# Peptides against a protein of PDB entry 8PQO: the designs that were tried, part 45

Target 1, 252 residues: chain A of PDB entry 8PQO
Amino acid sequence: VLLKEYRVILPVSVDEYQVGQLYSVAEASKNETGGGEGVEVLVNEPYEKDGEKGQYTHKIYHLQSKVPTFVRMLAPEGALNIHEKAWNAYPYCRTVITNEYMKEDFLIKIETWHKPDLGTQENVHKLEPEAWKHVEAVYIDIADRSQVLSKDYKAEEDPAKFKSIKTGRGPLGPNWKQELVNQKDCPYMCAYKLVTVKFKWWGLQNKVENFIHKQERRLFTNFHRQLFCWLDKWVDLTMDDIRRMEEETKRQ

## One batch from the design tools (peptide; made by RFdiffusion4, then SolubleMPNN)

Design b1_p12_4_s2 (from b1_p12_4, 7 letters changed)
Fold by OpenDDE base, seed 4:
Structure b1_p12_4_s2 (fold): chain B 252 residues (1-252), chain A 12 residues (1-12)
Amino acid sequence: as target 1 above (252 residues)
Amino acid sequence: LPKELLYSLAGT
């Protein structure tokens, strides 16, 4: 098991982020071909548990059509079905990824707290001390180009180049976080993403777990760079606007 | 991984 807490600092408020996150997911999805083929929504319902109230979703991603025929033919039963269970109670969210074939031998869990701070809180997810001491804190700086793979880099998604016309935020220089502290009118937040990866295959555990974390970090980095650079597209939108956009996307 | 899953994970 490998745990890392990714801390993504953004010059947006927690409330703004809720809109921006949903918009960015939808926008990024629109840019890809395919209409959600192979995604089955089993459950989509409100939940209430231990004072946590939100929306619960259970989705299955069927990979059969997304792999070569020979892989599909050789794949064990359930190996090409990925389950996603998500509890969305913004500003808290939890997502659990499992595989039918791997069962308890595979787990990706992502737990996120969105806090109006600069990533300075320790153990926001309230892990036991013994568990917390094994968590690596990883800071993602969306303005740091060195954290972006060359193949992922896009100038239009570079926070160091972007200037928000609507908000005046950006571009983000090397010391943007420190400068932000002195800008009383600029909101900020941190997304604390505790990622738990388990891959219990002897000899491959460390390799696969590290690989998955590498991909998650890459994903979080690119996504939040987009989110910020798309600020002018979503900052004036309401949650109702987002819901309408999501509904329109589902109709396509 | 499927793009749909990637975006879901990004948005969680």
Scores: peptide ipSAE 0.576, ipTM 0.951, DockQ to the pose 0.722
Fold by OpenDDE base, seed 3:
Structure b1_p12_4_s2 (fold): chain B 252 residues (1-252), chain A 12 residues (1-12)
Amino acid sequence: as target 1 above (252 residues)
Amino acid sequence: LPKELLYSLAGT
């Protein structure tokens, strides 16, 4: 098992982020030509548990069409089905990814708290001390170009170049996070993403777990760079506007 | 996978 807590600091408020996140997901989905095929939504309903209220979704990703024929023919039952369960109770969110065949030998869990701070809280997910001591804190700096793969880099999605017309935020210089403390007119938040990866198969645990973390970090980095650079597109939108956009995206 | 994970992270 490999645990890392990714801390993404953003020059937006927790309330703004709720809109921006949903917008950016919808927008990013429209821009991507791949994926979406073979997705089955089993459950999409409100939930209430232990005082937590939100939306629960259960999706199955059928990968049969995404693998070569010989792999599909040899794959055990359930091996090519990925289950994703998500609990969205913003500002808290949890996603659990499992596989029918691997059962307890495979798990990806992503738990996120969105807090109005600069990523300074320790153990925001309230792990036991013995577990918390094994968590690596990883700070993602959306302005740091060195954290972005060259193939992922786009100038229009570079926070170090973007200037928001509507809010005046950006561009983000090398010391932008430290400067936020002195900018009364600029809100800030941190997304604390605790990522748990377990892969127990054929002695490939460490290699695969590290690979998955690398992919998650890449995803978080690119997404939040987009979110910030799209600020002028979503900052004036209401939740009702977002819901309409989500419905349009679902039709694609 | 990354695209679909993005949906889940946002609760969409």
Scores: peptide ipSAE 0.054, ipTM 0.797, DockQ to the pose 0.347
Fold by OpenDDE base, seed 2:
Structure b1_p12_4_s2 (fold): chain B 252 residues (1-252), chain A 12 residues (1-12)
Amino acid sequence: as target 1 above (252 residues)
Amino acid sequence: LPKELLYSLAGT
């Protein structure tokens, strides 16, 4: 098991982020052709549990069409089905990824708290001390180009170059996070993403767990760079606007 | 991983 807490600081408010996140997911999805194939939504309903109220989703990602024929032919039953269970109770979210074949031997859990701070809280997910001491805190700086793979880099998605016309935020210089403290009119937040990766397979555990974390970090980095650089596209949208957009997308 | 899953994970 490998745990890391990714802390993504953004010059947006927690309330803004909710809109921006939903918008950016939708926008990123639109930019990809052939989306939606192999995704089955089993459950999409409100939930209430232990004082947590939100939306619960259960999706299955069928990978049969996404792998070569020989892999599909050799894959054990259930090996190409990934289950995603998500509890969205913003500002808290939890997502659990499992595989039918691996069962308890595979887990990706992402738990996110969105807080109006600069990533200064320790153990925001309230882990036991023994567990927390094994968690690596990883700060993602969306303005740091060195954290971005060259193949992922786009100038139009570079926070160090982007300036929001609507808000005046950006570009984000090397010390942008420190400067936020002095900018009373600029909101900020941190997404604390505790990522738990478990891959119990002899000889491959560490390799796969580290690989998954590497991909998650890459994903979080690129996504939040986009989210910020798309600020002018979503900052004036309301949650109602987002809901309408989602409904319109479902009708297409 | 499917891109749809990646977007979902990004949105969590």
Scores: peptide ipSAE 0.575, ipTM 0.950, DockQ to the pose 0.705
Fold by OpenDDE base, seed 1:
Structure b1_p12_4_s2 (fold): chain B 252 residues (1-252), chain A 12 residues (1-12)
Amino acid sequence: as target 1 above (252 residues)
Amino acid sequence: LPKELLYSLAGT
């Protein structure tokens, strides 16, 4: 098991981020072709548990059409089905990824708290001390180009070049986080993403767990660079606007 | 991984 807490600091408020996140997911999805194939939504309902209230979703991603024929022919039953269970109680979210074949031997869990701070809280997910001491804290700086793969880099998604017309935020210089403290009119937040990866196959555990973390870091970095650079597209939208957009998309 | 899953993870 490998745990890391990714801390993503953004010059937006917690309330703004809720809209921006949903918009950016939808926008990024629209930019990709062939989306939606092999996705089955089993559950999408409100939930209430232990004072946590939000939306619960259960999706299955069927990978049979996404792998070569010989892999599909040799794959054990359930090996090509990925389950995603998500509890969205913003500002808290939890997502659990499992595989039917691997059962308890495979887990990706992402737990996120969105806080109006600069990533200064320790153990925001309230782990036991023994567990917390094994968590690596990883700071993602969306303005740091060195954290972006050359193949992923786009100038129009570079926070160091972007200037928001609507808010006046950006571009983000090398010391943008330190300077933010002196900018009383600019809100900020941190997404604390605790990622738990378990891959219990002898000889492959460390390799696969590290690989998955590397991919998650890459994903979080690119996504939040997009989210910030798309600020002018979503900052004036409301949650009702987002809900309407989602409903319209479902009808298409 | 499917793009839909990647964006779901990004949106968590």
Scores: peptide ipSAE 0.558, ipTM 0.948, DockQ to the pose 0.719

Design b1_p12_4_s3 (from b1_p12_4, 4 letters changed)
Fold by OpenDDE base, seed 4:
Structure b1_p12_4_s3 (fold): chain B 252 residues (1-252), chain A 12 residues (1-12)
Amino acid sequence: as target 1 above (252 residues)
Amino acid sequence: MPLELLYSLAGA
């Protein structure tokens, strides 16, 4: 098992982020060819548990069409079906990823707290001390180009170049986080993303767990760069606007 | 992994 807590600081409020996240997910999905293909939504309903209230989703990602034919032919039954269970109680969210074939030998858990701070809270997910000491804190700086793979880099998604016309935020210089403290009118938040990866196959555990973390970090980096650079597209939207957009997308 | 899955994970 490998645990890392990714801390993503953004010059947006927790409330703004809720809109921006939903918009950016929808936008990114639209830009992907074959979006929605092989996705089965089993459950999408409100939940309430232990004082946590939100939306529960259970999706299956059928990857048979997304892998090479030889992989599909050799893959055991259920190996290409990924289950995603998500509990969205913003500003808290939890996602659990499992695989039918690997069962208990494979787990990806992503637990996120969105806090109005600069990533300074320790153990925001309230892990036991013995567990917390094994968590690596990883700061993602959306303005740091060195954290972006060259193949992922787009100038229109570069926070160091983007300036929001609607809000005046950006571009983000090398010291933007420190400067943000002095800008009383600029909101900020941190997404604390605790990622737990379990891949219990002897000889491959560390390799696969580290690989998955590398992919998650890459995803979080690119996504939040997009989210910020799309600020002018979503900052004036309401949650009702987002819901309408989601409904329109479901009809397509 | 498909982008849809990854962004679903990121958005969740």
Scores: peptide ipSAE 0.039, ipTM 0.749, DockQ to the pose 0.713; fails the geometry check
Fold by OpenDDE base, seed 3:
Structure b1_p12_4_s3 (fold): chain B 252 residues (1-252), chain A 12 residues (1-12)
Amino acid sequence: as target 1 above (252 residues)
Amino acid sequence: MPLELLYSLAGA
């Protein structure tokens, strides 16, 4: 098992982020060609448990069409079905990814708290001390180009170049996080993303767990760079606007 | 892109 807590600081408020996240996910999904192939939505309903209220989603990703024929022919039953269960109770979110074949030998869990701070809280997910001592804290700086793969880099998605016309935020210089403290008119938040990866296959555990973490880090980095650089597109939208846009997208 | 970001958040 490999645990890392990714801390993404953003020059937006927790309330703004709720809109920006939904907008950016929708936009990124549109840009991803073929991403929706083999996705089955089993459940999409509101939930309430232990005082937590939100939306629960259960999806299955059928990977049969995405693997070579010989892999499909040799794959055990259920091996190419990935289950994603998500609980969205913003500002708290949890996603659990499992595989039918691997059962308890495979798990990806992503738990996110969105807090109005600069990533200074320790153990925001309230892990036991013995578990928390094994968590690596990883700070993602959306302005740091060195954290972005060359193949992922786009100038229009570079926070170090972008300036919001509507809010005046940006560009983000090397010391932008320290400067936020002195800018009373600029809100800030941190997304604390605790990622748990378990892959128990002998000889592959460390390699696969580290690989998955690298992919998650890459995703979080690119997504939040986009979210910030798209600020002028979503900052004036309300949650009702987002819901309407989602409904319109579902009808297409 | 990881599927969880594209699909989990879009369903909210």
Scores: peptide ipSAE 0.040, ipTM 0.760, DockQ to the pose 0.260; fails the geometry check
Fold by OpenDDE base, seed 2:
Formats: structure tokens, C-alpha cells, sequence
Structure b1_p12_4_s3 (fold): chain B 252 residues (1-252), chain A 12 residues (1-12)
């Protein structure tokens, strides 16, 4: 098991982020070829549990079309089906990813708290002290180009170059986070993303767990760079606007 | 997969 807490600082409010996240997910989806291919939505409904109220989603990702034929032919039954259960109770979100074949031997859990701070809270997910000792805190700096793979880099998605016309935010210089504290008119938040990866396969556990974390970090980095650089596209939208856009997309 | 996971995190 490998646990890391990714802390993504953004010059947006928690309320703004809710809109920006949904917009950016939708936009990113449009830009990805084959987005949604092999995705089966089993459940998408509101839930209420233990005082938590939000939207529950259960999806199955069928990877059969995404792997080479020989892999598909050799793969055990269920090995290419990934289940994703998500509880979105913003500002708290939880996603649990499992595989039919590996069962308890495979888990990716992502728990996110969105807080109006600069990533200064320790153990925001309230882990047991012994468990928390094993969590690596990883700060993602969306302005740091060195954290971006060359193949992922786009100048139009570079927070160090982007300036929001609507808000005046950006560009984000090397010390933008420190400077933000002194900018009373600029809101900020941190997405605390606790990622738990379990892959119990002899000889491959560490390799796969680290690989998954690497991919998650890459995803979080690129996504939040986009989210910020798309600020002018979504900052004036309301949640009602987003809901309307989602409904329109479902009808296409 | 990473992108799809992001969808779920957003509640999409």
C-alpha cells in the first residue's frame, strides 16, 4: 500500500473551484479522443449517508478495446473491467477504483477535501496517527514547469504565462503562493487529495503502486493547470449554468 | 483512465 496526499494550491475560491472543476472536466473530455469509450454508467444518483449528501456514481470501465488483442485474449475474466465508485459531496469527494479480477488485491482510493487555505492543514482526512505517518505529502505547484512532462506542456495552459482578463489573476511567478497571502482580493484554496494505492501482486506491487501515483500526479498537475488557464471561460458561470451544460451534453 | 477518474471526482 502506498499513500500520498497531493496538495494542489489554486488562486481560486472553494466555490469557484466547484464550477471550474466541472467545466474543466467537460472541456478536457471533449479534447480527448475516445473519451467515454467503454464506460458504462451503472448508477448516477443523489445519496445521503451519515450526514454526507451528494451525488453517487458507479461506472465500469471496459478496457477490452483499449488493450492489444493478445492481452485481451490472455486476460482472465474480469481483469479488464474496472469499477469506479464515486461520492461527490463537494467540498468532499471520494473515489474508489477496484477490479473484478483482483478484488481485494487492487484498490485506488482518492479522497479529496477542498479547503480555503494554502495547504497548511495536516491530516485533513483524519487518518489514524500510525497511518498518517506513512503518508507522503506532495505539493503540486501548477506554475512549476519542471513538474510538467514536455509532451504535456502547452503554452496556452501555462499558469506562468496566463493572465486572466476577467479576474486579473496571473501570471503565476515562482513565488506566487507566498505573494498570494498578501493579495487580499485574490481567493485561494487547496485540494487535499489523499491517494491510496494498493496492488498486491508479488514482484510488481511497488512498481505498479508507484506507477499509478505517477499517473495520478501527472493528471492532477495537468488538470489544474488547465483549470486555472481556463479561468476566463468558467469564472462567470454558475452551478446552474454547469448543470444546463451537462444536460445539453447528455442530449447529444 | 486518468481522465475518467477525474470525471468521477468532479461528479460528472
Amino acid sequence: as target 1 above (252 residues)
Amino acid sequence: MPLELLYSLAGA
Scores: peptide ipSAE 0.038, ipTM 0.754, DockQ to the pose 0.324
Fold by OpenDDE base, seed 5:
Structure b1_p12_4_s3 (fold): chain B 252 residues (1-252), chain A 12 residues (1-12)
Amino acid sequence: as target 1 above (252 residues)
Amino acid sequence: MPLELLYSLAGA
């Protein structure tokens, strides 16, 4: 098992982020060819448990059409079915990913708190002290080009070049986080993403767990760079606007 | 991996 807490600091408010996140997911999905193929939604319902209130989803990703034929032919039963269970109680979210073939030997869990701070809280997910001491805290800086792979880099998605016309935020210089403290009119938040990865196959555990974390970090970095650089597209939208957009997309 | 899964994870 390998645990890391990714801390993503953004020059937006917690309330703004709720809109921006949903918009950016939808926008990225539109730009991807073949997105949504092989996705089965089993459950999509409201839930209330232990004072947590939100939306629960259970999806299956059938990867048979997404892998080469020889992989599909060699794959054991259930190996290409990924289950995603998600509890969205913003500003808290939890996602659990499992595989039918691997059963208890495979787990990806992502638990996120969105807080109006600069990533300074320790153990925001309230782990036991013995567990918390094994968690690596990883800061993602959306303005740091060195954290982006060359193949992923786009100038139009570079926070160090982007200037928001609507809000005046950006471009983000090398010391933008330190300078933000002195800017009374600019909101900020941190997404604390505790990622738990378990892959219990002898000889491959560390390699696969580290690989998954590397992919998650890459995903979080690119997504939040996009979210910020698309600020002018979503900052004036309301949650009701987002809901209408989602309904329109379902009808197409 | 499907884009929905990738960005669902990013949003989680």
Scores: peptide ipSAE 0.038, ipTM 0.749, DockQ to the pose 0.778

Design b1_p12_4_s4 (from b1_p12_4, 5 letters changed)
Fold by OpenDDE base, seed 5:
Structure b1_p12_4_s4 (fold): chain B 252 residues (1-252), chain A 12 residues (1-12)
Amino acid sequence: as target 1 above (252 residues)
Amino acid sequence: MPLELLYSLAGT
């Protein structure tokens, strides 16, 4: 098991982020080939548990058509079915990803708190001390080009070049986080993403767990760079606007 | 597509 807490600091408010995240997810999904194919929604309902209230979803991703033929032919029964259970109680979210074949030997859990701070809280997910000491805190700086792979880099998604017309935020220089403290009119938040990865296969555990974390970090970085650079597209939208957009997308 | 799964699958 490998745990890391990714802390993504953004020059937006927690309330703004709720809209921006949903918008950016929808936009990013449009750019992904094969998005929506092989997705089965088993459950989509409100939930209330232990003071947490939100929306619960259970989806199955059938990857048979998304892998090469030789992989599909060699894959054991259930190996290409991914289950995603998600509890969205913004500003808290939890997602659990499992596989039918691997059962308890495979787990990706992502738990996120969105807080109006600069990523300074320790153990925001309230882990036991013995567990918390094994968590690596990883800061993602959306303005740091060195954290972006060359193949992923796009100038139009570079926070160091982007200037929001609607808000005046950006571009983000090398010391933008320090300067933000002195800017009373600019909101800020941190997304604390605790990622738990378990892959219990002898000889491959560490390699696969590290690989998954590497991919998660990459995607978190790219996504939040996009979210910020798309600020002018979503900052004036309301949650009602987002809901309407989602409904319209379902009809297509 | 859920955000977390998008993160997990797009990076592989």
Scores: peptide ipSAE 0.040, ipTM 0.755, DockQ to the pose 0.223; fails the geometry check
Fold by OpenDDE base, seed 2:
Structure b1_p12_4_s4 (fold): chain B 252 residues (1-252), chain A 12 residues (1-12)
Amino acid sequence: as target 1 above (252 residues)
Amino acid sequence: MPLELLYSLAGT
């Protein structure tokens, strides 16, 4: 098991982020051909449990078309089906990813708290001390180009170059996070993403767990760079606007 | 919509 808490600081408010996240997910999905292909939505309903109220989704990602033919032919039954269960009770979210074949031997859990701070809270997910001491805190700086793979880099998605016309935010210089404290009119937040990866396979546990974390970090980095650089596209949208957009998308 | 897996799979 490998645990890391990714802390993504953004010059947006928690309320803004809710809109921006949904917009950016939708936009990113549009930009990626076949991104939704092979996705089966089993459940999408409101839930209420233990004082937590939100939206529950259960999706199956069928990866048969996403892998080479020889992999598909050799893959055990269920090995190419990934289940994603998500509880979205913003500002808290939880996603649990499992695989039909590996069952308890595979888990990706992503628990996110969105807080109006600069990533200074320790153990925001309230882990037991023994567990927390094994969590690596990883700060993602969306302005740091060195954290971006060259193949992922796009100038139009570079927070160090982008300036929001609508808000005046950006570009994000090397000390942008420290400067936020002095900018009373610029909101900020941190997404605390506790990622738990378990891959119990003899000889491959550490390799796969580290690989998954690497991919998650890459994803979080690129996504939030996009989210910020798309600020002018979504900052004036309301949650109602987003809901309408989602409904329109479902009708297509 | 859950971001993590959907975007990850789309990007691979």
Scores: peptide ipSAE 0.037, ipTM 0.748, DockQ to the pose 0.180
Fold by OpenDDE base, seed 3:
Formats: structure tokens, C-alpha cells, sequence
Structure b1_p12_4_s4 (fold): chain B 252 residues (1-252), chain A 12 residues (1-12)
């Protein structure tokens, strides 16, 4: 098991982020080719548990068409079905990814708290001390180009170059986070993303767990760079506007 | 790309 807490600081408020996140997800989904195929939605309903209220979704991703024929023919039953269970109770979110074949031997869990701070809270997910001591805190700096793979880099998605016309935020210089505390007109938040990865196959555990974390970090980095650079596109949108966009995205 | 970002958050 490999646990890391990714902390993404952003020059937006928690309330703004709710809109920006949904917009950016919808926009990113539109830009992704080959996505959406083989997705089965089993459950999509509101939930209430332990004072937490939100939306619960259960989806199955059928990967049979995404693998070579010989792999599909040799794959055990359920091996090519990925289950995603998500509890969205913003500002708290939880996603659990499992596989029918691997059962308890495979788990990806992503738990996110969105807080109006600069990523200074320790153990925001309230882990037991024994578990928390094994969590690596990883700070993602959206302005740091060195954290972006060359193949992922786009100038129009570079926070170090972008300036919001509507808000005046940006560009983000090397010390942008330190300067936030002195900018009364610029809100800030941190997305605390605790990622738990378990892959219990002999000889491959560390390799796969580290690989998955690298992919998650890459995604979080690129996504939040986009979110910020798209600020002028979503900052004036309402939740009703977002809901309309989500409905349009569902048709894809 | 992780599925949770592309599909879960978008509700798609």
C-alpha cells in the first residue's frame, strides 16, 4: 500500500473552485478522444450518511474493447471490468476504484478535502497516527513548469503566463503562494487529495503502485493548470450553468 | 488519465 497526500494550492476560493472544477472536468472530457466507451452507470443517486450529504455514483468501465484480442480471450472473468464508486459531497469527495477479478488485492482511493488555506493543515483526513506517519505530503505547484512533462505542456495552459482579465489574477510568479497572504483581494484554497493505492501482486506491487501515483500526480497537475488558465471562462458561471454543461457532456 | 477526474466529477 502506498499513500500520498497531494496538496494543490490555487488562487481561487473554495466556492469558486466548485464551479471551476465542474467546468474544467466537463471541458477536459470533451477534449478527450476515446473516452466514454464501455461506461455503464449502475447508480446515480443522492446519499446521506453520518451527516454527509451528496451524490453517489457507481460506474463500471468495461475495458474489453480497449485491450488486444488475445488479452481479452485470456483475461479471467471480471478482470477487464473496473468499478468506480464516488461520493461527491463538496467540499469533500471520495472515489474508490476496484476490479472484479483482483478483489481486495487492488484498490485506488482518492479522498479530497477542499479547504480555504495554503495547504498547512496536517492530517485533514483524520487518519490514525500510525497510518498518517506513512503518508507522504506532495505539494503540487501549478506555476512550476518543471513539474509538467514536455509532452503535456501548452503555453495557453501555463499559469506563469496567464493573466485573468475578469479577476486580474496571474500570472503566477515563482513566489506566488507567498504573495497570496498579502493580497487581500485574491482568495486561495488547497485541495488535499489523499491517494491510497494498493496492488497486491507479487513482484509488481511497488512498481504498479508508484506508476499509478505518477499518473495521478500528472493528472492533478495538468488539470489544475487548466482550471486556473480557464478562470475567465467559468468564474462568472452559476451552478445552473454548470448543470447544463454536464447534461451536454453526458450526451458524448 | 485517471477515470475519477474524467467521468466521476463530470457525472458522465
Amino acid sequence: as target 1 above (252 residues)
Amino acid sequence: MPLELLYSLAGT
Scores: peptide ipSAE 0.040, ipTM 0.760, DockQ to the pose 0.225
Fold by OpenDDE base, seed 4:
Structure b1_p12_4_s4 (fold): chain B 252 residues (1-252), chain A 12 residues (1-12)
Amino acid sequence: as target 1 above (252 residues)
Amino acid sequence: MPLELLYSLAGT
């Protein structure tokens, strides 16, 4: 098991982020070929549990069409079906990823708190001390180009070059986080993403767990760079606007 | 992993 807490600081408010996140997910999905293919929504309903209230979703990602033919032919039954169970109680979210074939031997859990701070809280997910001491805190700086793979880099998604016309935020220089403290008019937040990865196959555990974390970090980095650089596209939208957009997308 | 899955994870 490998645990890391990714802390993504953004010059947006927690409330703004809720809109921006949903917009950016939708936008990014539209930009991908074959969006929605192989996704089965089993459950999408409100939930209430232990004071947590939000939306629960259970999706299956059927990856058969997304892997090479030889992989599909050799894959055991259920190996290419990924289950995603998600509890969205913004500003808290939890996602659990499992695989039918691997069962208890595979788990990806992503738990996110969105807080109006600069990533300074320790153990925001309230882990037991023994567990918390094994968590690596990883800060993602969306303005740091060195954290972006060359193949992922796009100038139009570079926070160091982007300036929001609507808000005046950006471009983000090397010391943008420190400068935020002095800018009372600029909101900020941190997404604390605790990622738990379990891959219990002897000889491959560390390799696969580290690989998955590498992919998650890459995803979080690129996504939040997009989110910020798309600020002018979503900052004036309301949650009702987002819901309408989602409904329109479902109809397509 | 497909980007759709990854972005779904990121968005939740």
Scores: peptide ipSAE 0.039, ipTM 0.751, DockQ to the pose 0.667

